# Peptides against a protein of PDB entry 4Z5W: the designs that were tried, part 21

Target 1, 305 residues: chain A of PDB entry 4Z5W
Amino acid sequence: IPDVFLELNKLWYFSAQSNLFNGEMPRSLSNSRSISLLSLRNNTLSGQIYLNCSAMTNLTSLDLASNSFSGSIPSNLPNCLRLKTINFAKIKFIAQIPESFKNFQSLTSLSFSNSSIQNISSALEILQHCQNLKTLVLTLNFQKEELPSVPSLQFKNLKVLIIASCQLRGTVPQWLSNSPSLQLLDLSWNQLSGTIPPWLGSLNSLFYLDLSNNTFIGEIPHSLTSLQSLVSKENAVEEPSPDFPFFKKKNTNAGGLQYNQPSSFPPMIDLSYNSLNGSIWPEFGDLRQLHVLNLKNNNLSGNIP

## One batch from the design tools (peptide; made by RFdiffusion4, then SolubleMPNN)

Design b1_p10_1_s3 (from b1_p10_1, 3 letters changed)
Fold by OpenDDE base, seed 2:
Structure b1_p10_1_s3 (fold): chain B 305 residues (1-305), chain A 10 residues (1-10)
Amino acid sequence: as target 1 above (305 residues)
Amino acid sequence: SYILTYPDDP
């Protein structure tokens, strides 16, 4: 990418995704005062990510996903006072979340999907201080770590939590009961154990639940039949979505489905590939908004209602 | 299947 962004003093949106750009991010781009949205996703950009947050006062969205960047996560990003959305997916950091992210009050949406992030306990302890954090995606990190169950963890404004395919141990964490606005939870493809907690049915906005491919035991909580978002069509206030799309990984060689909004996911309960027992509750018939109920590969018995 | 914020490599 040429180092010409000093001349582009009116450039508000720069999208150069899905090209063959290599080398480092131009220094003039890292100092742009005009840019609000920057997407360089799916290139071969390298070096350390550096942004001059004192200069980049208009930066609101940053997508650097699927690049060859290396080194530490930029600890100065909280100084980008308008930065709301960050997609750092598929960047091999091999790092912990910086302590400075405790001060990241502008942050609304963060993805580190497959970014070699380490220490989930520290990551969650830091990120709970981001009062505006609504979307958190941490899929394919923290390999074989334990999901912390510390009751002091609080994500009050969290709407989307995705921590899939981490081989995480532990139980469904009680601190999630402190997230009453949670709409989408994906904890699939872990090694989570114990029972599915009944308090999940108290998350009135929860329309998408994926607990598949874990080691959960016991009965399906009857309280899941009372999930209000699945009983009635609540007018989900269209809150601003992340500026980055979501992708559902297919188990087939067919390309993943793209979802531009969390609300575009079909309402779903997926409890498949566990060790759940007991009956299917007839009251699942009350979930009139439910599109997908997946209970396959469990130890369930009795009649199908 | 699980959710990502990048396309699966073809």
Scores: peptide ipSAE 0.543, ipTM 0.915, DockQ to the pose 0.824
Fold by OpenDDE base, seed 1:
Structure b1_p10_1_s3 (fold): chain B 305 residues (1-305), chain A 10 residues (1-10)
Amino acid sequence: as target 1 above (305 residues)
Amino acid sequence: SYILTYPDDP
């Protein structure tokens, strides 16, 4: 990318995604005073990620996903006082989340999906201080770590939590009960165990639940039949989505489905590929907004209602 | 299937 962004003093949005750009990010771009939205996703950019946050006073959205960047996560990003959305998916950091992210009050949406992030305990302890954090995506990190169950963890404004395919051990963490605005939860493809907790049915905004491909045991909690977002349409608060799309990985050679907003996901309960027992509750028939109920590959018995 | 913020490699 040419180093000409100093002359572009009115540039508000720069999208150069899905090209063949290589080398480092231009220094003039890292110092742009005008830029609000920057997307360089799906290129071959390399070197360290550096942003001059004292210059980049208008920066609100940053998408650098699927690039060949190296080194540490930029610890100075919290100094970008308007920065709300960060997509760092598929960047091989091999790092922990910086302690400075405790001060990241502008942050609303963060993805590190498949970024070789380590230490989930430290990551969650840091990110709980981001009071405006609504979307957190940590899929394909923390390999074989334990999902912390520390009750003091608080994500009060969290709406979207995705921590899939980490081989995480532990149980569904009680601290998630402190997230009353949670709309989407994906903890699929882990080694999570124990029972599915009844308090999940108290999450009145939860319309998408994926606990598939774990080691959960016991009965399906009856409280899931009373999820208010799946009973009535009235609770579907369309809030501003993150400036990055979501992709559902398919196990078949058919490309993943793209979802531009979390609200574009079909209302779903997926508990498939566990060791759940007991019956299917007839009261699942009350979930009039439910599009997908997936209970396959369990130890369920009795009649199908 | 699980959710990502990048497409699967073709």
Scores: peptide ipSAE 0.540, ipTM 0.913, DockQ to the pose 0.861
Fold by OpenDDE base, seed 4:
Structure b1_p10_1_s3 (fold): chain B 305 residues (1-305), chain A 10 residues (1-10)
Amino acid sequence: as target 1 above (305 residues)
Amino acid sequence: SYILTYPDDP
């Protein structure tokens, strides 16, 4: 990418995604006063990620996903006072979340999916201080770590939590009950155990629940049949979506399905590939907004209602 | 299947 962004003093949006750009980010780009939305996703960019937050006063969205960047997660990003959305997916950091992210008050949406992030306990302890954090995607990190269950963890404004395919151990964490605005939860493809907690049914905005491919036991909580967002449409708060799309991984060589916003996901309960027992509750029939109920590959018995 | 913020590699 040429070092010409100093001359582009009116450039508000720069998208150069899905090209063959290599080398480092040009210094003029890292110092752009005009750019609000920057996407360089899916290139071969390298070097360290450095942004001059004192210069980049308009930066609101940053998508650097699927690049060959190296080094540390930029600890100065909280100084980008308008930066809301960060997608650092598929950047091999091999790092922990910086302590400076405790001060990241502008942050609303963060993805580190498949970024070799380590120490989930530290990551969650840090990120809970992000008062405006609504979307957190940590899929394909923290391999074989334990999902912390510390009740003091509090994500008050969290709407989307995706921590899939981490081989995480532990249980469904009680601290998620402190996230009453949670709309989408994906904890699939882990090694989570215990019972599915009944308090999940109290999450009135939860329309997408993926607990598939875990080691959950016991009965399906009857409270899941009363998930208000799946009973009625009344509570579909259309909130501003992250500036980055979501992708549902396919099991086939066909590319993942793209979802431009969390609300584009079909209302779903996926509890498949667990060790759940008991019956399918007839009251699942009350979930009039439910599009997908996936209970396959469990130990369920009785009649199908 | 699980959710990502990048497309699956082909």
Scores: peptide ipSAE 0.531, ipTM 0.911, DockQ to the pose 0.836
Fold by OpenDDE base, seed 5:
Formats: sequence, C-alpha cells, structure tokens
Structure b1_p10_1_s3 (fold): chain B 305 residues (1-305), chain A 10 residues (1-10)
Amino acid sequence: as target 1 above (305 residues)
Amino acid sequence: SYILTYPDDP
C-alpha cells in the first residue's frame, strides 16, 4: 500500500479487503486524521500493528482480520477515543489481552477469533471493565483452559458472546445471569459439563443458544420453553450492529453462511451432541418464533410431542 | 457448526 494518506485529508472510508497487499501498514495511514472506517481484511500485510491514536481522532472501526501481522496486541488502542469496533480474527498473536484494555470505554465490538489468545481468566477479568462492550468473539482460542465461573464477573451490556471450539472445561458460568441483554450465546464445541442451568430461560432477549458438542448431562431445563424472545415477536430496536460480518462454519465443504447482523441468524436452540436425558417438553410448541430446534445425538426418550 | 468473524478457508 503506498504512503500517500497525508494528501487524502478528506478520506473517511478506506476498504481494501480481499486483495494481495503485502508489507507493513503505511505510516501516513497510521497517522490519518480523517479516516473513520478502516478495513484491510484478507490480505498478506505483516509486521507490528501500530496506530497513532493522538492523530487518528476520527477512527471508529478497524478490521485487520486474516493478515500476517505479528508481535504484541497494540496496548495503546484505548487511547483511540472513538474506536468502537475491532476485528483481529486470524492474526497469530500468541499473547494475552493487554491490561490497558480495562480503560477501553469506546469499545463496543471485539473479535479475536482464531488469534492464538491465551489466558481466558485474564481476558474476561480485563474485558468486564469495558462498559460499552456489546459483542465479544473469542472462538478458537484458550485451548483446553477452564472457563471461569467466578460470580464477580459482570458484562451488563453484553448482547453477543461467542466462545466456541476452545476445548474449554468447566460448567455454564453463573456470571452470564448478570447479562440481561444477552441475545446470542455460542459455547459449542467445548468440553463443558454438568447440567444446563434453568436461569438461561430468564434471559428474555436470548433468541440464539448453541450448547452443542459438549458433555452436558441431565434433563433439558423446562424454563427454555418460556424464552420471551422466542414466544413473542418483540420489535427488537435496531441497534447498530458490528461493522464486521459473522460466518457460521458448516460441517460440509460448502462455504460458511455469512450473516451481516446478529439479527440475521435464525432463532435457534441447539443442544445436539451431548448426554442429555428425559423427554422433549410439549411446551416447546409455545416457541412460535423458533426456526431451529436441534436435539440430535442425546439420550432423550419418551414420545415426540 | 460454530460462529467465526472470518470466512472458513475452503
């Protein structure tokens, strides 16, 4: 990428995704006063990520996903006072989240999906201080760690939590009951155990629940048949979505489905590939907004209602 | 299936 961004003093949006750009980010780009939205996703960019937050006073969105960047996560990003969305997916950091992210008050959406992030306990302890954090994606990190169940963890404004395919041990964490605005939860493809907790049915905004491919036991909580978002068509206030898309991995060689907004996901309960027993509750028939109910590969018995 | 913020490599 050429070092010409000093002359582009009116440039507000720069998208150069899905090209063959190599080398480092230009110094003039890292000092741009005008850029609000920056996407360099799916290139071969390398070196250390550096942004001059004192110069980049208009930066609101950053997508650097699927690049060959290396070194540390930039600890100065909290100084970018308008920066709301960050996608650092598929960047091999081999690092912990910086302690400076406790001060990241502008942050609303963060992804480190498949970024070799370590220490889930430290990551959650840091990120709980981000008062505006609504979307958190940590899929394919923290391999074989234990998911913290510490009740002191608080994500009051969290709407989307995705921590899939980490081989995480532990139980469904009680601190999630402190997130009353939670709409989407994906904890699939882990080694989570115990029973599915009944308090999940009290999350009135929860329309997408994936607990598939774990080691859960016991009965399906009857409280899941009373999830208000799946009973009634609430006019969900269109809140601003993350500036980065989501992708649902299919088990088939057919490319993953792209979802531009969390609201584009079909309303779903997936409890498949566990060790759940008992009957299917007839009251699942009350979930008039439910598109997908997946209970396959369990120990369920009785009549299909 | 699980959710990502990048396309899975074909």
Scores: peptide ipSAE 0.531, ipTM 0.914, DockQ to the pose 0.818

Design b1_p10_1_s4 (from b1_p10_1 with V4T S5T)
Fold by OpenDDE base, seed 4:
Structure b1_p10_1_s4 (fold): chain B 305 residues (1-305), chain A 10 residues (1-10)
Amino acid sequence: as target 1 above (305 residues)
Amino acid sequence: SFITTYPDDP
């Protein structure tokens, strides 16, 4: 990418995604006063990620996903006072979340999907201080770690939590009950155990639940038949989506179906590939907004209602 | 299937 962004003093949006750009980010780009949205996703960019947050006063969205960047996660990003959305997916950091992210008050949406992030306990302890954090994607990190169940963890404004395919151990953490605005939960492809907690049915905005491919036991909580967002349409809070799309992948080696917004996901309960027992509750018939009920590959018995 | 924020195969 040429070092010409100093001259582009009116450039508000720069998208150079899905090209063959290599080398480092131009210094003029890292110092752009005008750029609000920057996407360099899906290139071969390298070097350390550095942004001059003192200069980049208009930066609101950053998508650097699927690049060959190296080094540390930029600890100064919280100084980008307008930066709301960050997609650092598929950047091999091999790092923990910086402690400075405790101060990241502008942050609304963060993805580190497949970024070799380590220490989920530290990550969640840090990110809980991001009071405006609504979307958190941590898929394909924290391999074989334990999902912390510390009741003090609080994500009050969390709407989208995706921590899939981490081989995480533990249970569905009680601290998620402190996120009453949760709309989408994907904890699929982990090693989570225990029972599915009944309090999940109290998450009135939860329209997408993926707990598939875990080791859950016991009955399906009857409270899931009372998920208000799946009973009635009234709770569809259209909130600003992240500036980055989501991709539903079958496996690591398949192109994902793109979803531009969390609301574009079909209302779903996926509990497939667990060890759940008991019956399918007839009251699943009350979930008039439910598009997908996936209960396959469990130990369920009785009649299909 | 699971959700990510990148399209490309790893």
Scores: peptide ipSAE 0.565, ipTM 0.906, DockQ to the pose 0.788
Fold by OpenDDE base, seed 3:
Structure b1_p10_1_s4 (fold): chain B 305 residues (1-305), chain A 10 residues (1-10)
Amino acid sequence: as target 1 above (305 residues)
Amino acid sequence: SFITTYPDDP
C-alpha cells in the first residue's frame, strides 16, 4: 500500500479487504487523523501492528484480520479513545491480551478468532473491565486450557460470546449468568463437561445457543423451553452490530456462510454431540421463534413429542 | 460448525 495518506486529509473510510497487499502498513495511514473505518482484512500485510493513537483520533473501527502481521498485540490501542471495533482474527500473535486493555472503555466488539492467544483466565480477567464490550470472539485460541468459572467475572453488557473450537475444559461458567443481555452463545467444539445449567433459560435475549460437540451430561434443562426470545417476537432493537462479519462453516468442504450481524443467525438451540439423557420436553413446542433444534447424537430416550 | 470472524475456517 503506498504511503500517500497524508494528502487524503478527508478520508473517512478505507476498505482494501480481500486483495494481495503486502509489506507493512503505511506510516501515513498509521498517523491518519481523518480515518474512522479501516479494513485491510485478507491481505498479506506484515511487520508489527502500529497505530499512532494520538494522531488517529477519529479511528472507530479496525479490521486487520487474515494478515501476516507479527509481534505483540499493540498495547497502546486503548489510547485510541474512539476505537470500538477490532478484528484481529487469523493473526498469529502467540501472546496474551495486554494488561492495558483493562482501560479500553471505547471497545464494543473484539475478535481474536484463531490468533494464537494464550491464557484465557488472564484474557477474561482483563476484558471484564471493558464496560462497553458487547461482542467477544475468541474461537480457536487457548488450546486445551480450562475455562474459568470464577463467579466474580462480570460481562454486564455482553451480547455475543463465541469461544468455540478451543478444546476448553471445565463447565458452563456461572459468571455468564451476570450477562442478562446475552443474545448469542457459541461454546461448541470444546471439552466442556457437567450439566447444562438451568440459569441459561433465564437469559431472556438468548436466541442462539450452541453447546454442540462437548461432553455435557444429564437432562436438558426444562428452563430452555421458556427462553423468552424464542417464545415471543421480541422487538430486539437492532443495536449497532460489529463492523466485521461472522462466518459459520456448515460442511467441511463448503466455504463459511457470511452473517453480517448476529441477528442474521437463525434462532437455534444446538446441543448435538453430547451425552445428554432423559426425554425431549414437549414444551419445546412453545418456542415458536425457534428455527433449529439440534439434539442429534445424544443419549436421549422416550417419545418424541 | 462454529463461528469465526474470517471466511477461511480451517
Scores: peptide ipSAE 0.568, ipTM 0.902, DockQ to the pose 0.678
Fold by OpenDDE base, seed 2:
Structure b1_p10_1_s4 (fold): chain B 305 residues (1-305), chain A 10 residues (1-10)
Amino acid sequence: as target 1 above (305 residues)
Amino acid sequence: SFITTYPDDP
């Protein structure tokens, strides 16, 4: 990418995604005062990520996903006072989330999917201080770590939580019961154990639940048949989605379906590939908005209602 | 299936 952004003093949106750009990010781009949205996703950019947050006063969205960047996560990003959305998916950091992210009050949406992030306990302890955090995607990190269930963790404004394919141990964390605005939960492809907690049915905005491919035992909580978002069409005001799309992968090797907004996901309960027992509740018939009920590969018995 | 924020490499 040419180092010409100093001359582009009116440039508000720069999208150069899905090209073959290589080398480092231009220094003039890292110092742009005009840019609000920066997307360089899916290139071969390299070097260390550096942004001059004191210069980049208009930066609101940063998508650097699927690049060959190296080094540390930029600890100065919280100094970008308008920065709301960050997609750092598929950048191999081999790092922990910086402690400075405790001060990241502008942050609304964060993805580190497949970025070799380490220490989930530290990550969640840091990110709970981000009071405006609505979307958190941590898929394909924290390999074989334990998902912390510390009741003091608080994500009050969390709407989307995705921590899939981490081989995480532990249980469904109790601190999620303090996230009443949660709409989408994906904890699939882990080693989570115990019972599915009944308080999940109290998350009135939860329309997408994926607990598939874990080691859950016991009965399906009857409270899941009373999820209000799945009983009635609430006119969910389309809140502004993250500036980055989501991709639903069937497996690690399958192409992802693109979803531009969390609301574009079909309403779903996926509890497949666990060790759940007992009956299928007839009251799942009350979930008039449910598109997908996946209970396959469990130890369920009785009649199909 | 699981959700990410990157497409598969072609």
Scores: peptide ipSAE 0.579, ipTM 0.914, DockQ to the pose 0.940
Fold by OpenDDE base, seed 5:
Structure b1_p10_1_s4 (fold): chain B 305 residues (1-305), chain A 10 residues (1-10)
Amino acid sequence: as target 1 above (305 residues)
Amino acid sequence: SFITTYPDDP
């Protein structure tokens, strides 16, 4: 990418995704006062990620996903006082989340999907201080770690939590009961155990639940038949979605279906590939907004209602 | 199936 961004003093939006750009980010780009939205996703950019936050006073969105960047996660990003959305998916950091992210008050949406992030306990302890955090994606990290269930963890404004395909151990974390605005939960493809907790049915905004491919036991909690978002079409106030798209993958090698916003996901309960027993509750018929109920590959018995 | 924020490589 050429070093010409000093001349582009009116440039507000720069999207150069899905090209063959190589080398480092130009210094004029990392010092741009005008840029609000920056996307360089799906290129061959390399070197360290550096942004001059004192210069980049208009930066609100950053997408650097699917590049060959190396080194540490930039610890100075919290100094970018207007930065709301970050997509660092598929950047091989081999690092922990910086302690400085405790001060990241502008942050609303963060993805590190498949970025070789380590220490889930430290990551969640840091990110709970981000009071405006609504979307958190941590898929394909933390391999074989334990998902912390510390009741002191609080994500009060969290709407989207995705921590899939990490081989995580533990149970459904109790601290999620303190996230009453949660709309989408994906904990699929882990080694989570125990029972599915009844308090999940108290999350009135939860329309998408994926607990598939775990080791859950016991009955399906009856409280899931009373999920208010699936009983009635609430006029969900369209809050601003993350500036990055989501991709639903059937397996690790299958092309993902693109979803531009969380509200584009079909309302779903997926409990497939567990060790659940008991009956299917007839009251699942009350979930008039439900598009997908997946209960396959369990130990369920009785009549189909 | 699981959710990510990157497509598979083409």
Scores: peptide ipSAE 0.577, ipTM 0.915, DockQ to the pose 0.938

Design b1_p10_2_s1 (from b1_p10_2, 9 letters changed)
Fold by OpenDDE base, seed 4:
Structure b1_p10_2_s1 (fold): chain B 305 residues (1-305), chain A 10 residues (1-10)
Amino acid sequence: as target 1 above (305 residues)
Amino acid sequence: SSSFLTTFPS
């Protein structure tokens, strides 16, 4: 990428995704005062990520995903006072989330999916201070760590939480009950155990629940049959719209089905590939907005309603 | 097998 962005003093949007760009990010780009939206996703860019936040006063969205960047997570990103959306997926940091992210008040959407992030306890402890955080994607990190269940963790405005394919141990964390605006939860492909907690049915905005490929036991909570977002359409919850797409993948190496917005996901309960027992509740028939109910590969019995 | 969500295509 040429170092010409100083001359482009009116450039608001720069998208150069899915090209063959290599080398470092141009210094003029990291100092651009005009750029609001920057996407360099799916290139071969290298070096350390550096942004001059004092210069980049208009930066609102940053997508650097699927590049060969190295080094530390830029600890100065909270100084980018308008930066809302960050996609650092597939950048191999081999790091913890910086403590400075406690001050990241502009942050609304963050993805570190498959970024070799370590210490989920520290990550969640830091990120709970991001009062505007609505979307958090941490898939393919924290390998074999324990998902913290500390009730003091609080994500007040969280709408989308995706921590899939981490081989995480533990239970469905009680601190999620402090996120009453949660719309999408994906904790699939972990080693989570215990029972599915009944309080999940109190998350009135929850329309997408994926707990598949875990080690959950016991009955399906009857409270899931009363998920208000799946009973009635009228709960027009403000949809989180991060400036990065989501991908539904069968495995890490497969191409994913792209979803541009969380609202594009079909309303779903996926509890497949667990050790759940008991019956399928007839009251699942009350979930008139439910598109996908996946209960396969469990120990369920009785009649199908 | 079920699928999981992420923010990268490949």
Scores: peptide ipSAE 0.583, ipTM 0.940, DockQ to the pose 0.866
Fold by OpenDDE base, seed 3:
Structure b1_p10_2_s1 (fold): chain B 305 residues (1-305), chain A 10 residues (1-10)
Amino acid sequence: as target 1 above (305 residues)
Amino acid sequence: SSSFLTTFPS
């Protein structure tokens, strides 16, 4: 990418996604006063990620996903006082979340999906201080770690939590009951165990639940038949979605189906590939907004209602 | 097999 951004003093949006750009990010771009939205996703950019936050006073969105950047996660990003959305998916950091992210009050959406992030306990302890955090994606990190169940963890404004394909151990964490605005939960493709907790049915905004490919046991909690978002069409006030799309993937190497907003996902309960027993509750018939109920590959018995 | 969610296409 040429070092010409000093001349582009009115540039608000720069998108150069899915090209063949290589080398480092140009210094004039890292010092741009005008840029609000920067996306360089799916290129071959390299070197250290550096942003001059004192110069980049208009920066609101950063998408650097699927690049060959190296080194540390930039600890100065909390100094970018308007920065709301960050996509660092598929950047191989081999690092922990910086302690400075405790001060990241502008942050609303963060993805480190497949970024070789380590220490899930430290990551969640840091990120709980981000009071405006609504979307958190940590898929394909923390391999074989334990999902912390510490009741002191609080994500009060969390709407989207995705921690899939980490081989995580533990149970569905009780601290998620402190997230009453949760709309989407994906904990699929882990080694989570125990029972599915009844308090999940108290999450009135939860319309997408994926607990598939775990080791859950016991009955399906009857409280899931009372999920308010699936009983009635809530007028989902379209809250501002993250500036990065989601992808539904069958495996790491397959192409994904693109979803631009969380609201574009079909309402779903996926409990497939567990060790759940008992009956299917007839009251699942009350979930008039449910598009997908997936209970396959369990130990369920009785009549289909 | 079920799918999982991420923020990269490939």
Scores: peptide ipSAE 0.591, ipTM 0.942, DockQ to the pose 0.869
Fold by OpenDDE base, seed 5:
Structure b1_p10_2_s1 (fold): chain B 305 residues (1-305), chain A 10 residues (1-10)
Amino acid sequence: as target 1 above (305 residues)
Amino acid sequence: SSSFLTTFPS
């Protein structure tokens, strides 16, 4: 990428995703006063990630995903006072979340999916201080760690939580009951155990639940038949979605589905590939908005309603 | 087939 961004003093949006750009980010780009949205996703960019937050006063969105960047997560990002959205997916950091992220009040959407992030306990303890955080994606990190169930953890404004394919141990964490605005939960492809907690049915905005490919036991909690978002069509005012898309990764080499907004996901309950027992509740018939109910590969018995 | 969510293409 050429070092010409000083001359582009009116440039507000720069998208150069899915090209063959290599080398480091130009110094003029990391000092741009005009850029609000920056996407360099899916290139071969390398070196350290550095942004001059004192210069980049208009920066609101940053997508650097699927690049060959190295080194530490930039600890100065909280100084970018308008920065809301960060996608650092598929950047191999081999690091913990910086302590400075406790002060990241502008942050609304964060992804570190497949970024070799370590220490989930520290990560969640830091990120709970981000009061405006609505979307958190931590898939393919924290390999074989324990998912903390500390009741003091509080994500009050969280709408989307994805921590899939981490081989995490533990139970469904009680601190999620403190997130009443939660719309999407994916904890699939872990080693989570115990029972599915009944308080999940109290999350009135929850329309997408994936607990598949875990080691859950016991009955399906009857409270899931009372999920308000799945009983009635909520006229939820769609808040602005994160500036990065989501991808549904299948275990088969079939191309992943892209979803540009969380609202584009079909309403779903997936409890497949567990050790659940008991019957299918006939009151699942009350979930008039439900598109996908997946209960396969369990120990369920009785009549199908 | 079971699946999970990410923010990068497969």
Scores: peptide ipSAE 0.545, ipTM 0.930, DockQ to the pose 0.887
Fold by OpenDDE base, seed 2:
Structure b1_p10_2_s1 (fold): chain B 305 residues (1-305), chain A 10 residues (1-10)
Amino acid sequence: as target 1 above (305 residues)
Amino acid sequence: SSSFLTTFPS
């Protein structure tokens, strides 16, 4: 990418995604005062990520996903006072979340999916201070760590939580009950154990639940048959989605189906590939908005209602 | 197999 962005003093949106750009990010781009939206996703850019937040005063969205960047996560990103959306998926940092992210009050959407992030306990302890955080994607990190169940963790405004394919141990964390606006939860492809907690059915906005490919035991909580978002068509006001798409993957190497917004996901309960027992509740028939109920590969018994 | 969600295509 040429170092010409100082001359482009009116450039508001720069999208150069899905090209063959190599080398480092241009210094003039890292100092652009005009850019609000920057997407360089799916290139071969390298070097350390550096952004001059004191210069980049209009930066609201940053997508650097699927590049060959190296080094640490830029600890100065919280100084980008308008920065709301960050996609750092598939960048191999081999790092912890910087402690400076406690001060990241502008942050609304964060993805580190497959970024070799370490220490989930520290990551969640830090990110809970991001009061405006609505979307958090941490898939393919924290390999074989324990998902913290610390009751003090609080994500009040969280709408989308995705921590899939981490081989995480532990239970469904009770601190998620403090996220009443949660719409989408994906904890699939972990080693989570215990019972599925009944309080999940109290999350009235939860329309997408994926707990598949874990080690959950016991009965399906009857409270899941009363998920309000699946009983009634609430007009889900299309809240501003992250500036990055989601991808539903069958495995790490498969191409994903793209979803531009969380609202575009079919309403789903996936509890497949666990050790759940007992009956399928007839009251699942009350979930008139449910598109996908996946209970396969469990120890369920009785009649199918 | 079930799927999982990410923010990268491949």
Scores: peptide ipSAE 0.601, ipTM 0.944, DockQ to the pose 0.871

